# Peptides against a protein of PDB entry 8HF1, part 156

Target 1, 320 residues: chain A of PDB entry 8HF1
Amino acid sequence: NVMLYATKPTEVMVSFPHQEQVLTVTRLISAEIEKFYVSLDLMNIGVQPIRRSKSLQCLRDPSKKSFVKQLFNDFLYQMKEYGIYAASIAIISLIVEFDIKRRQAETLSVKLMHRTALTLCEKIRHLLVQKLQDMTYDDDDDNVNTEEVIMNFSTPKVQRFLMSLKVSFADKDPKDICCLVFVERRYTCKCIYGLLLNYIQSTPELRNVLTPQFMVGRNNISPDFESVLERKWQKSAIQQFRDGNANLMICSSVLEEGIDVQACNHVFILDPVKTFNMYVQSKGRARTTEAKFVLFTADKEREKTIQQIYQYRKAHNDIA

## One batch from the design tools (peptide; made by RFdiffusion4, then SolubleMPNN)

Design b2_p20_5_s1 (from b2_p20_5 with S1M P9E)
Fold by OpenDDE base, seed 3:
Structure b2_p20_5_s1 (fold): chain B 320 residues (1-320), chain A 20 residues (1-20)
Amino acid sequence: as target 1 above (320 residues)
Amino acid sequence: METYPRVEEEENLFEEIPEP
């Protein structure tokens, strides 16, 4: 029995400066969302009739207010962690979701709640786009997607991530690339996907080299129809990645869902590794010869990150 | 103009995590 020692990936760290500076526009947007939460708490939308399925009762806020707050909290997280350029893409997903919920509203009070949330999202979108245009001399919308605008309006973490992709993949054969990018949150997959499309299009050395795709984790809260469309999209995205029509896959928790993805030569962990399971599952996808497992850390957390990886290596070797 | 701080391009962007 030749134990094929699966070649262990090289574990690599990329450091970025801790961001203490908050842009004036991000403070304004945060204050508008906080004012909206006060208004939302005062809204009488009635108690929705409890559909008696015991398992779904805890996840369906009978007021639907908790779901609205969750979407805005996820947006605030993305704006903080990835910057205002990523936030300008993320807000579009909220606009689409609140427009669907507004149209599906069974009561006038619920319809009004989703309309108020949608009006706030349009105001936020305007503030973000106006701020991106501060670097453009021309009022033409086409000039906000340059490499310079993306880099200046992205956090140091996202700047180091984009530099890491450029250094790793510039002028390479697309067939030699099989890359995974792991993110913590479901909505971050779409946001980082949109950012990467614009960055690749603005970066000549990555044009026709990187073809990104994304996978959205299964949401048990989505209506059955949305869940079927999402499952079809996931199957199509996986198939494109298996066929080599896409060579970079952005995913959240995909390995916990039992999605079989091919062996990769690069695995990027964009967000902090919070669990041993996430470490083992994500590292376990970097199986090619000379595979790289890349972690991102703030400079202030570098030592803590190294110690956490040593604990995970020890625990993994004790199970192997 | 208020932007995020630009991170410099480093030649050795990738630091190998040593074995303990």
Scores: peptide ipSAE 0.598, ipTM 0.948, DockQ to the pose 0.758
Fold by OpenDDE base, seed 5:
Structure b2_p20_5_s1 (fold): chain B 320 residues (1-320), chain A 20 residues (1-20)
Amino acid sequence: as target 1 above (320 residues)
Amino acid sequence: METYPRVEEEENLFEEIPEP
């Protein structure tokens, strides 16, 4: 009985220089958000009655202030980890969320809170777009979506990720590509999706090669408030990827919840692998012959990353 | 103009993680 040893994917690492430099615009935006948090803490929005729906003990902050802070903290994380260009896309998602929450507000105080948050997001959007335009001669918003602007206003991590895609997929047959990109956070999926659409459109070697989609995890905080639209979109995105109408899928921990996707030939882990389960589940999608499992690490954390992968390999071999 | 540091294109972008 020749056990058909399923060909293990080749595990590869892409290093990037650690960036400590904080751009002036990033400091200004962070200071405006901190100033907003001080004002938010002073806002009297009243104690909202906890609708005791029976089952899920999510400690909903009755003030909804924690949710507002979470969205801005997620934005600050994306701006730090992926850069100004990615942040210009991420802020649009906050604008949409706060506009929805403003319209759904049951009280004038909650409506005002979301309006103030929305006004701050519009200011942040303007500061980001203005900064992207520093490289353009024309005030046309479309001119900020060039390969040069994307690369100059992306972190070294994102630059290495985009280079890795270009090297891996330039001028290939789109049918031969089945790629997953794993990110840690739900909101990063949409941000990186928007960045990739613009990058692919600006990169001739990729325009007819890569067709990206994204999957967003279920909102554990409020599954009841997952729009019927988000669930329909997620089903459509998965179906397009199964049908081969999309060949690159950006996802968070969604695949851990038992979403069956086809065997992939490339798996990119853009964010650090934090758990053994994430390692096994993501690597277990790289099941084709010659499959690659690609990790991204800062140069200063290279050795720590290698040692962590050795521990995960050992633990995986002890269970298999 | 203040931008992020541009990473150089490296010939060996992908480093294989060896077996221990």
Scores: peptide ipSAE 0.603, ipTM 0.949, DockQ to the pose 0.760
Fold by OpenDDE base, seed 2:
Structure b2_p20_5_s1 (fold): chain B 320 residues (1-320), chain A 20 residues (1-20)
Amino acid sequence: as target 1 above (320 residues)
Amino acid sequence: METYPRVEEEENLFEEIPEP
């Protein structure tokens, strides 16, 4: 019964103003993706051989069009939830994925589909980078990775998250930090990781304090889509975090039952807690003395978030 | 220039969720 003596983490909430304003560039990008979906639906890619994956669950869209739409929908979500700066990093992951799929295409029609998607991603990347450069007054310093650019092109949620890291960890000993950051989606891990690297490098108080890594949970990844390189990278990232070579880990899922991650002193939940299991398992990683469990909420959803946490606390006490 | 609204720095960034 090792659970009984775990010091309950302090549950804290960070509020952020709800962002209703949609930037002109985000509207342009959304409209380009919508036009692409119309074009994609008209593409004749022929009947693809249904490789029956032995896992019954995902009817592989024989057209692979659903996968293309999923990646762009995930990108649109990231752009909305995290902002233009995060989107400029996220689009690179789409470019890499579509280039791989283009090279692996067995037919000219499928190759053309992935090429068209890739061309759209390059256009989106250009629009995003150009928008980030609107703050760079000097033609010579293409450095869109400043604290000012990151903050001005990040959503209020991400701004509050970065402020929360600065307040929590400025000038601390790196050895005293064991931080988890939970996000909802797989591709968000890499996006937030890239954002944090640039933010830490631009923030003197954090440069020698925070060493981030990211990990994608295996349970949500069909092993068929997990590259050998990605699996090697995940194993290395976990090992670096265990060895203390990294002190902040970004995760898209609660670490599978059996990934023994050390007791953390900080657990940040960047996205809304949608399930009781996510609450229990993420909170269960905050096990050190004075551990903090940090939730992010829009001001308009503050009361709803509090009530949801009360329900989860009650449900957890009823099973403990 | 069109940017996201800058969030002000608050002294009490962390609000403790009270026990019910």
Scores: peptide ipSAE 0.603, ipTM 0.948, DockQ to the pose 0.784
Fold by OpenDDE base, seed 1:
Structure b2_p20_5_s1 (fold): chain B 320 residues (1-320), chain A 20 residues (1-20)
Amino acid sequence: as target 1 above (320 residues)
Amino acid sequence: METYPRVEEEENLFEEIPEP
């Protein structure tokens, strides 16, 4: 009966101004991806052998084109939601994936398709890095990882998230911190992790306070596509977080399916809470004394967010 | 230079969601 005395976490909201402004570089990148989709649709890659891999992803993409489009669509989403700084990290994950797929290609046509996608990713990376360098005096790539560059090239949502971490954890004892950050997409875990590493390294008040890790949920749809490296990383990251060697864990909503993580004192929901299950499970991790459950909302969606939380609270009380 | 709008630091960054 340990569940009965779990103090309900304090539910708090952080508002951010809605971003309508699309950067010129973001428009250019989107247009290059759209042109690539037209070219991709015209590519004759032939009938791909249905590998009897039990992975639903291989079954769902008979052309292997939809997977390419999915990766670029996830990138476009990250660039829109988190900004061009996060996008500069996210594009590296696409480069790695397309290089793996290019090497694993069984046909010359599929190899060429992944090579074309990779060439586009390198062009996008160059455009993003050049834009980040607009704030730097020196051509040194390390100069793009300053707090100022991160903040100026992150969306208002990400800026408020970083400020929320700084306010919450500046000069605290690392042992007193157990923080979860929930994101919707698995690839967002990696780009927000990279962003946080750079931000923490640029922020003296956080350098010895926050040790981030990330966990990508198991893709139950395609366990065969999880690299041995990704599985090893996940196990190591979870263990480091359990052992207290990491005190901030970035995770996708897939924590729902049985990752036993310790009770946390902070739970940040960086992306909108889309389901009741996500609300209950993420909130259910905030179990320490004075635990905070932090939601991020655009100012224009503030009232809608509050009403959604009231509906979830009601539904939770009807089950409890 | 074109950047995202800088959000000001607010004293009360965390707004408690009231009980209904």
Scores: peptide ipSAE 0.605, ipTM 0.949, DockQ to the pose 0.755

Design b2_p20_5_s2 (from b2_p20_5 with S1M)
Fold by OpenDDE base, seed 3:
Structure b2_p20_5_s2 (fold): chain B 320 residues (1-320), chain A 20 residues (1-20)
Amino acid sequence: as target 1 above (320 residues)
Amino acid sequence: METYPRVEPEENLFEEIPEP
């Protein structure tokens, strides 16, 4: 019985300086969202029609306001963790979502709530785009997607991530690359995907090397028509990755639920590893010879991160 | 111009996490 010892991936760490400085535009946007939350709490949207699930009767009004707050809280997280360039892409997803919800609104009060949220998103988009244009001499929209603009308006974590991709994949054969990028939040997958498309297009050494895709988590909460389109998109993205038409996939922790993807040679964990399950499942995708499992940590959290990985490594060896 | 601090390229970007 030759137990084919699956080659354990090499576990590596990339450190980045802790960001204490918050841009003035980020403070302005945060203050506008806080003012909007005060206004939103004062809005009377009335008793919403009960969809047939008896268990959700008590959550009629809180659910629609709570969903609006969740989207803006996810946006604020993305702006803080990834920077204003990533936020300029993330805000477009909020605009699309609030326009859909505005059109689907069953009452005038709910329609007005989503319209007010949409108006705030357009103001935020304008503030972000105007700030990205501070580095461009020409008012031409095409000049905001340069490598220099992306790097200067991304957090140190995102800068180190992009550098790690360039060092790992510059001038390589696309066939030799099978890369996963794990992020914590569903909406981050689409934001980082848009950032990577622009970065790859601005970086000659990567243009014909990396073809990214993204996978959003299954939204089990919303059985609506959007969930069917999302499931079709997920199937298409997975199929492109299996067929080798895409060689880099951005995913949230939903790969935990047994999405069968091929063995990868690179696994990047862009956000902190918060659970043992996330560690085992993400590391378990790095199965090729010389596979790398890459973690990102702030310099201040480096020792704590190493100790946490030792505890996870020990717990994994005790089960294996 | 207010931007994020630029992180310089490092020769050893990847630090191997040793066995304990």
Scores: peptide ipSAE 0.609, ipTM 0.953, DockQ to the pose 0.762
Fold by OpenDDE base, seed 2:
Structure b2_p20_5_s2 (fold): chain B 320 residues (1-320), chain A 20 residues (1-20)
Amino acid sequence: as target 1 above (320 residues)
Amino acid sequence: METYPRVEPEENLFEEIPEP
C-alpha cells in the first residue's frame, strides 16, 4: 500500500467585510414572499393522494406547499448570501420549476397554486432586473451583464470571490487550471455558474482562460425526481471537466461518495465549512503540487473560522 | 443609487492559515 503522501494543499483564507445593509429591493421582495406565504396557507388544494414511494422514508407533504416554500426560502438565502445579481439568475430556476409543476398539476387547485407562485416569480424578476438597470443608461438587456453591474450588485463575499479568481487565473494557460468551487446548496451551483459566465465574458483577462461548468450532487433522497435532462447535464458537465473542456467546476457540498473528480490545483469553498466531512472531501480534491484550498470568511468570523480549521486538521490527523 | 459596498482591492488577498 503506497500511501501516496497526498501533498497537503496550502490552506488560505479570504476575508470579506460583513454585509449588514439590506437593500430596499430585497426588503420589498422578502415582503412579497411573506404575503405570498400567508395566501398560500389559505389556499385549499384538497387532499393530495399520498403516493407512497417505498424509497422515500420522508412523508411527502401531501399539500406540496412545503416544496413551494422551500424553493422561495432557498431563493431568499441566495439573494442574501450572493446579492441581487445572483438572485436575478436564481429566480429563473424557480420560474422553470413552477412552470413544470403547473403543467404537471393533476388538479385545478394545484395548478392555480403553482400559477400564483409563478406570477410572484415574474414580479420578483422584474424588480431585480429593474434594479440592475439603475446602473444602465440604455434599456439593452446586455448592459446589465458588465463587470461593474456584477460587482455593485453582488455581496462583498462574491466580490472577493471574483477578485480571487481574477488574481489567481488572469492571463494563465487554461491547461494549467483545474479549479473546484464548492457551494452549500444545489440551486446555488446554477446561479453562481450563470454569474461566472457573465463575469468571465466581461473580464478580458479571464475570457479565454476560464471555462466554467456546474454539477449538482445526486440527491440520494429522490433519484426519481431528477429529470432525465438534469442527469444528462450532470454527465456531460463531468465529462467536459474530465476531458479538460472545462477547467472550473461549481459543485454543491453533497458530492456523492464515488464521483471521481480529477486532482485539482485550486479548491474554493465559497460557503462556510459546516462539517468535518465537507472539509475532508473538498480538501481531498486539492491533490496537485502547490494546490490551494481557499476559504471565504467574514472579518467578524475570521478567528472562529481559523479555530474551526484547527479542529478539523486535528480530527483529520487523528484518523489518518 | 443603492448598491452593495464595493470591496477595495487588497495586496494580500490570500491569508495563509498558519499551522497551530
Scores: peptide ipSAE 0.608, ipTM 0.952, DockQ to the pose 0.760
Fold by OpenDDE base, seed 4:
Structure b2_p20_5_s2 (fold): chain B 320 residues (1-320), chain A 20 residues (1-20)
Amino acid sequence: as target 1 above (320 residues)
Amino acid sequence: METYPRVEPEENLFEEIPEP
């Protein structure tokens, strides 16, 4: 019961203008994915032999089409919520996943399906990189990782998040920083991690100050499918954060997974707080002296966010 | 050139959520 005596964190809100403008490249990419879904629905991939591995593999659509659509839907979400720059990192994760699935394909039809998905991902990657280069004088991929390019090709939400990190941590001692960043989706952890690496490298005041790690939530549907590599990586990332070798951890649901994370002085909730449990659990990690619990809200949703926090505060005080 | 709207720096980036 050490949580009962923890200093309550200061709850702060960062507002951002609502993103109404849809970029032409974003519309083009969305339309290409929609065309691909029509073609995917027409693909005859046959009935996959249910490998009677006793593990709950049976809940994955035997067609594997649903998994392909899920990855592209998660990509579309990331492109919408975080912007073109984040999407350029997110698409690489899809390329890697589909290449693994293509190599593991037991049938020619499934292999072809994953190959078609890869071809689309490479087209999307090219469109995204070309758009990032619109601000660069040189065609070098390294020139797209400037603070200016990152900021101009990130949503207002991500811009405010990066500004919040800069204001909070510029020129601070790395040892005085213990930061959690909560995101809704597991794939967002890796995307925001890649974005932060590039942003920190482009921002002198954050160089050698912030050392990010990420944690992908355990796939609760099939812990048996978690690759040995993913499990090793998760253990390493947690250990680095415990040892102070990393001072910023990006996570989706660390607390629901029973991962013991240290007390932090900053907790950033990048995505909307959807549940009381997420509020209590994430806030319960901001338990050092002068800890901050930071929420991000669109200006139009500001009042609704405040009212939601008041409801959660009330409910939390009734249980404490 | 199409970019996202550039958010201006604000002096009071962090707004404390008041007690009700």
Scores: peptide ipSAE 0.614, ipTM 0.954, DockQ to the pose 0.776
Fold by OpenDDE base, seed 5:
Structure b2_p20_5_s2 (fold): chain B 320 residues (1-320), chain A 20 residues (1-20)
Amino acid sequence: as target 1 above (320 residues)
Amino acid sequence: METYPRVEPEENLFEEIPEP
């Protein structure tokens, strides 16, 4: 049995300068979220009845306050890692989620908590959009979706990622592209998807070349709250990618959970590779003869990234 | 206007990670 030597993808690295500078708007937003946390800790929402969900494992904070803080912490992470343009998209996801939770609230105190969180998200959205409009002459919300605005209000990591897509795919035949983009967090999938839609629409060389989709990992914390809509969306997105109606898929750990996808010619790892399993599973999707496996690293972490990849290569060769 | 630092285009955007 000649084990068909699976053609090893070319492993490449894209470096970006470390972002030390914090924008004034991001400091203002962070301070508003911190003030909200102090207010949230003072809110008496009562003892929530422990719904005995059959899955015993996650002692959810009966207060639901920890979940509200988690969503804002995920937003703060996205704003820091991807920039204020990505944050303007990410905040919409929080607005939608808090509106749903406000409607589903069983108590007036919980309803008020989600309403207060929603009001803060709306304020944050206005601060972000106003900052994006500083580059536009017209107060038209559509003018903030230009390539120039996206690039100026994205972190160096995201700028290098967008440049990497443009260089890799400009004026190519859509049928010759099968691209995966891996991100660490589930919420980043939607954020980067929205950013890519706007970037592709603003970039003539990509408009008819890239058709993105996204997959969001199952919320292990609440399989019951994974809306029938999210499961239908995932199935539809995977099917579109299989049928070639989409040629770029943004995903988190979803592909580690046994989602079967076709062989890809490009795999981009936008966030740091933190585990050997992530390395093997993501790299194992780059199966075409000319496949590229692209890593993004800060310049300061370049050597550490290279050494980590050497360790993963060694460990992979010892198992194969 | 306060923006992120613009990253300059590089000729060799993709650096191949050599075999050790």
Scores: peptide ipSAE 0.609, ipTM 0.953, DockQ to the pose 0.761

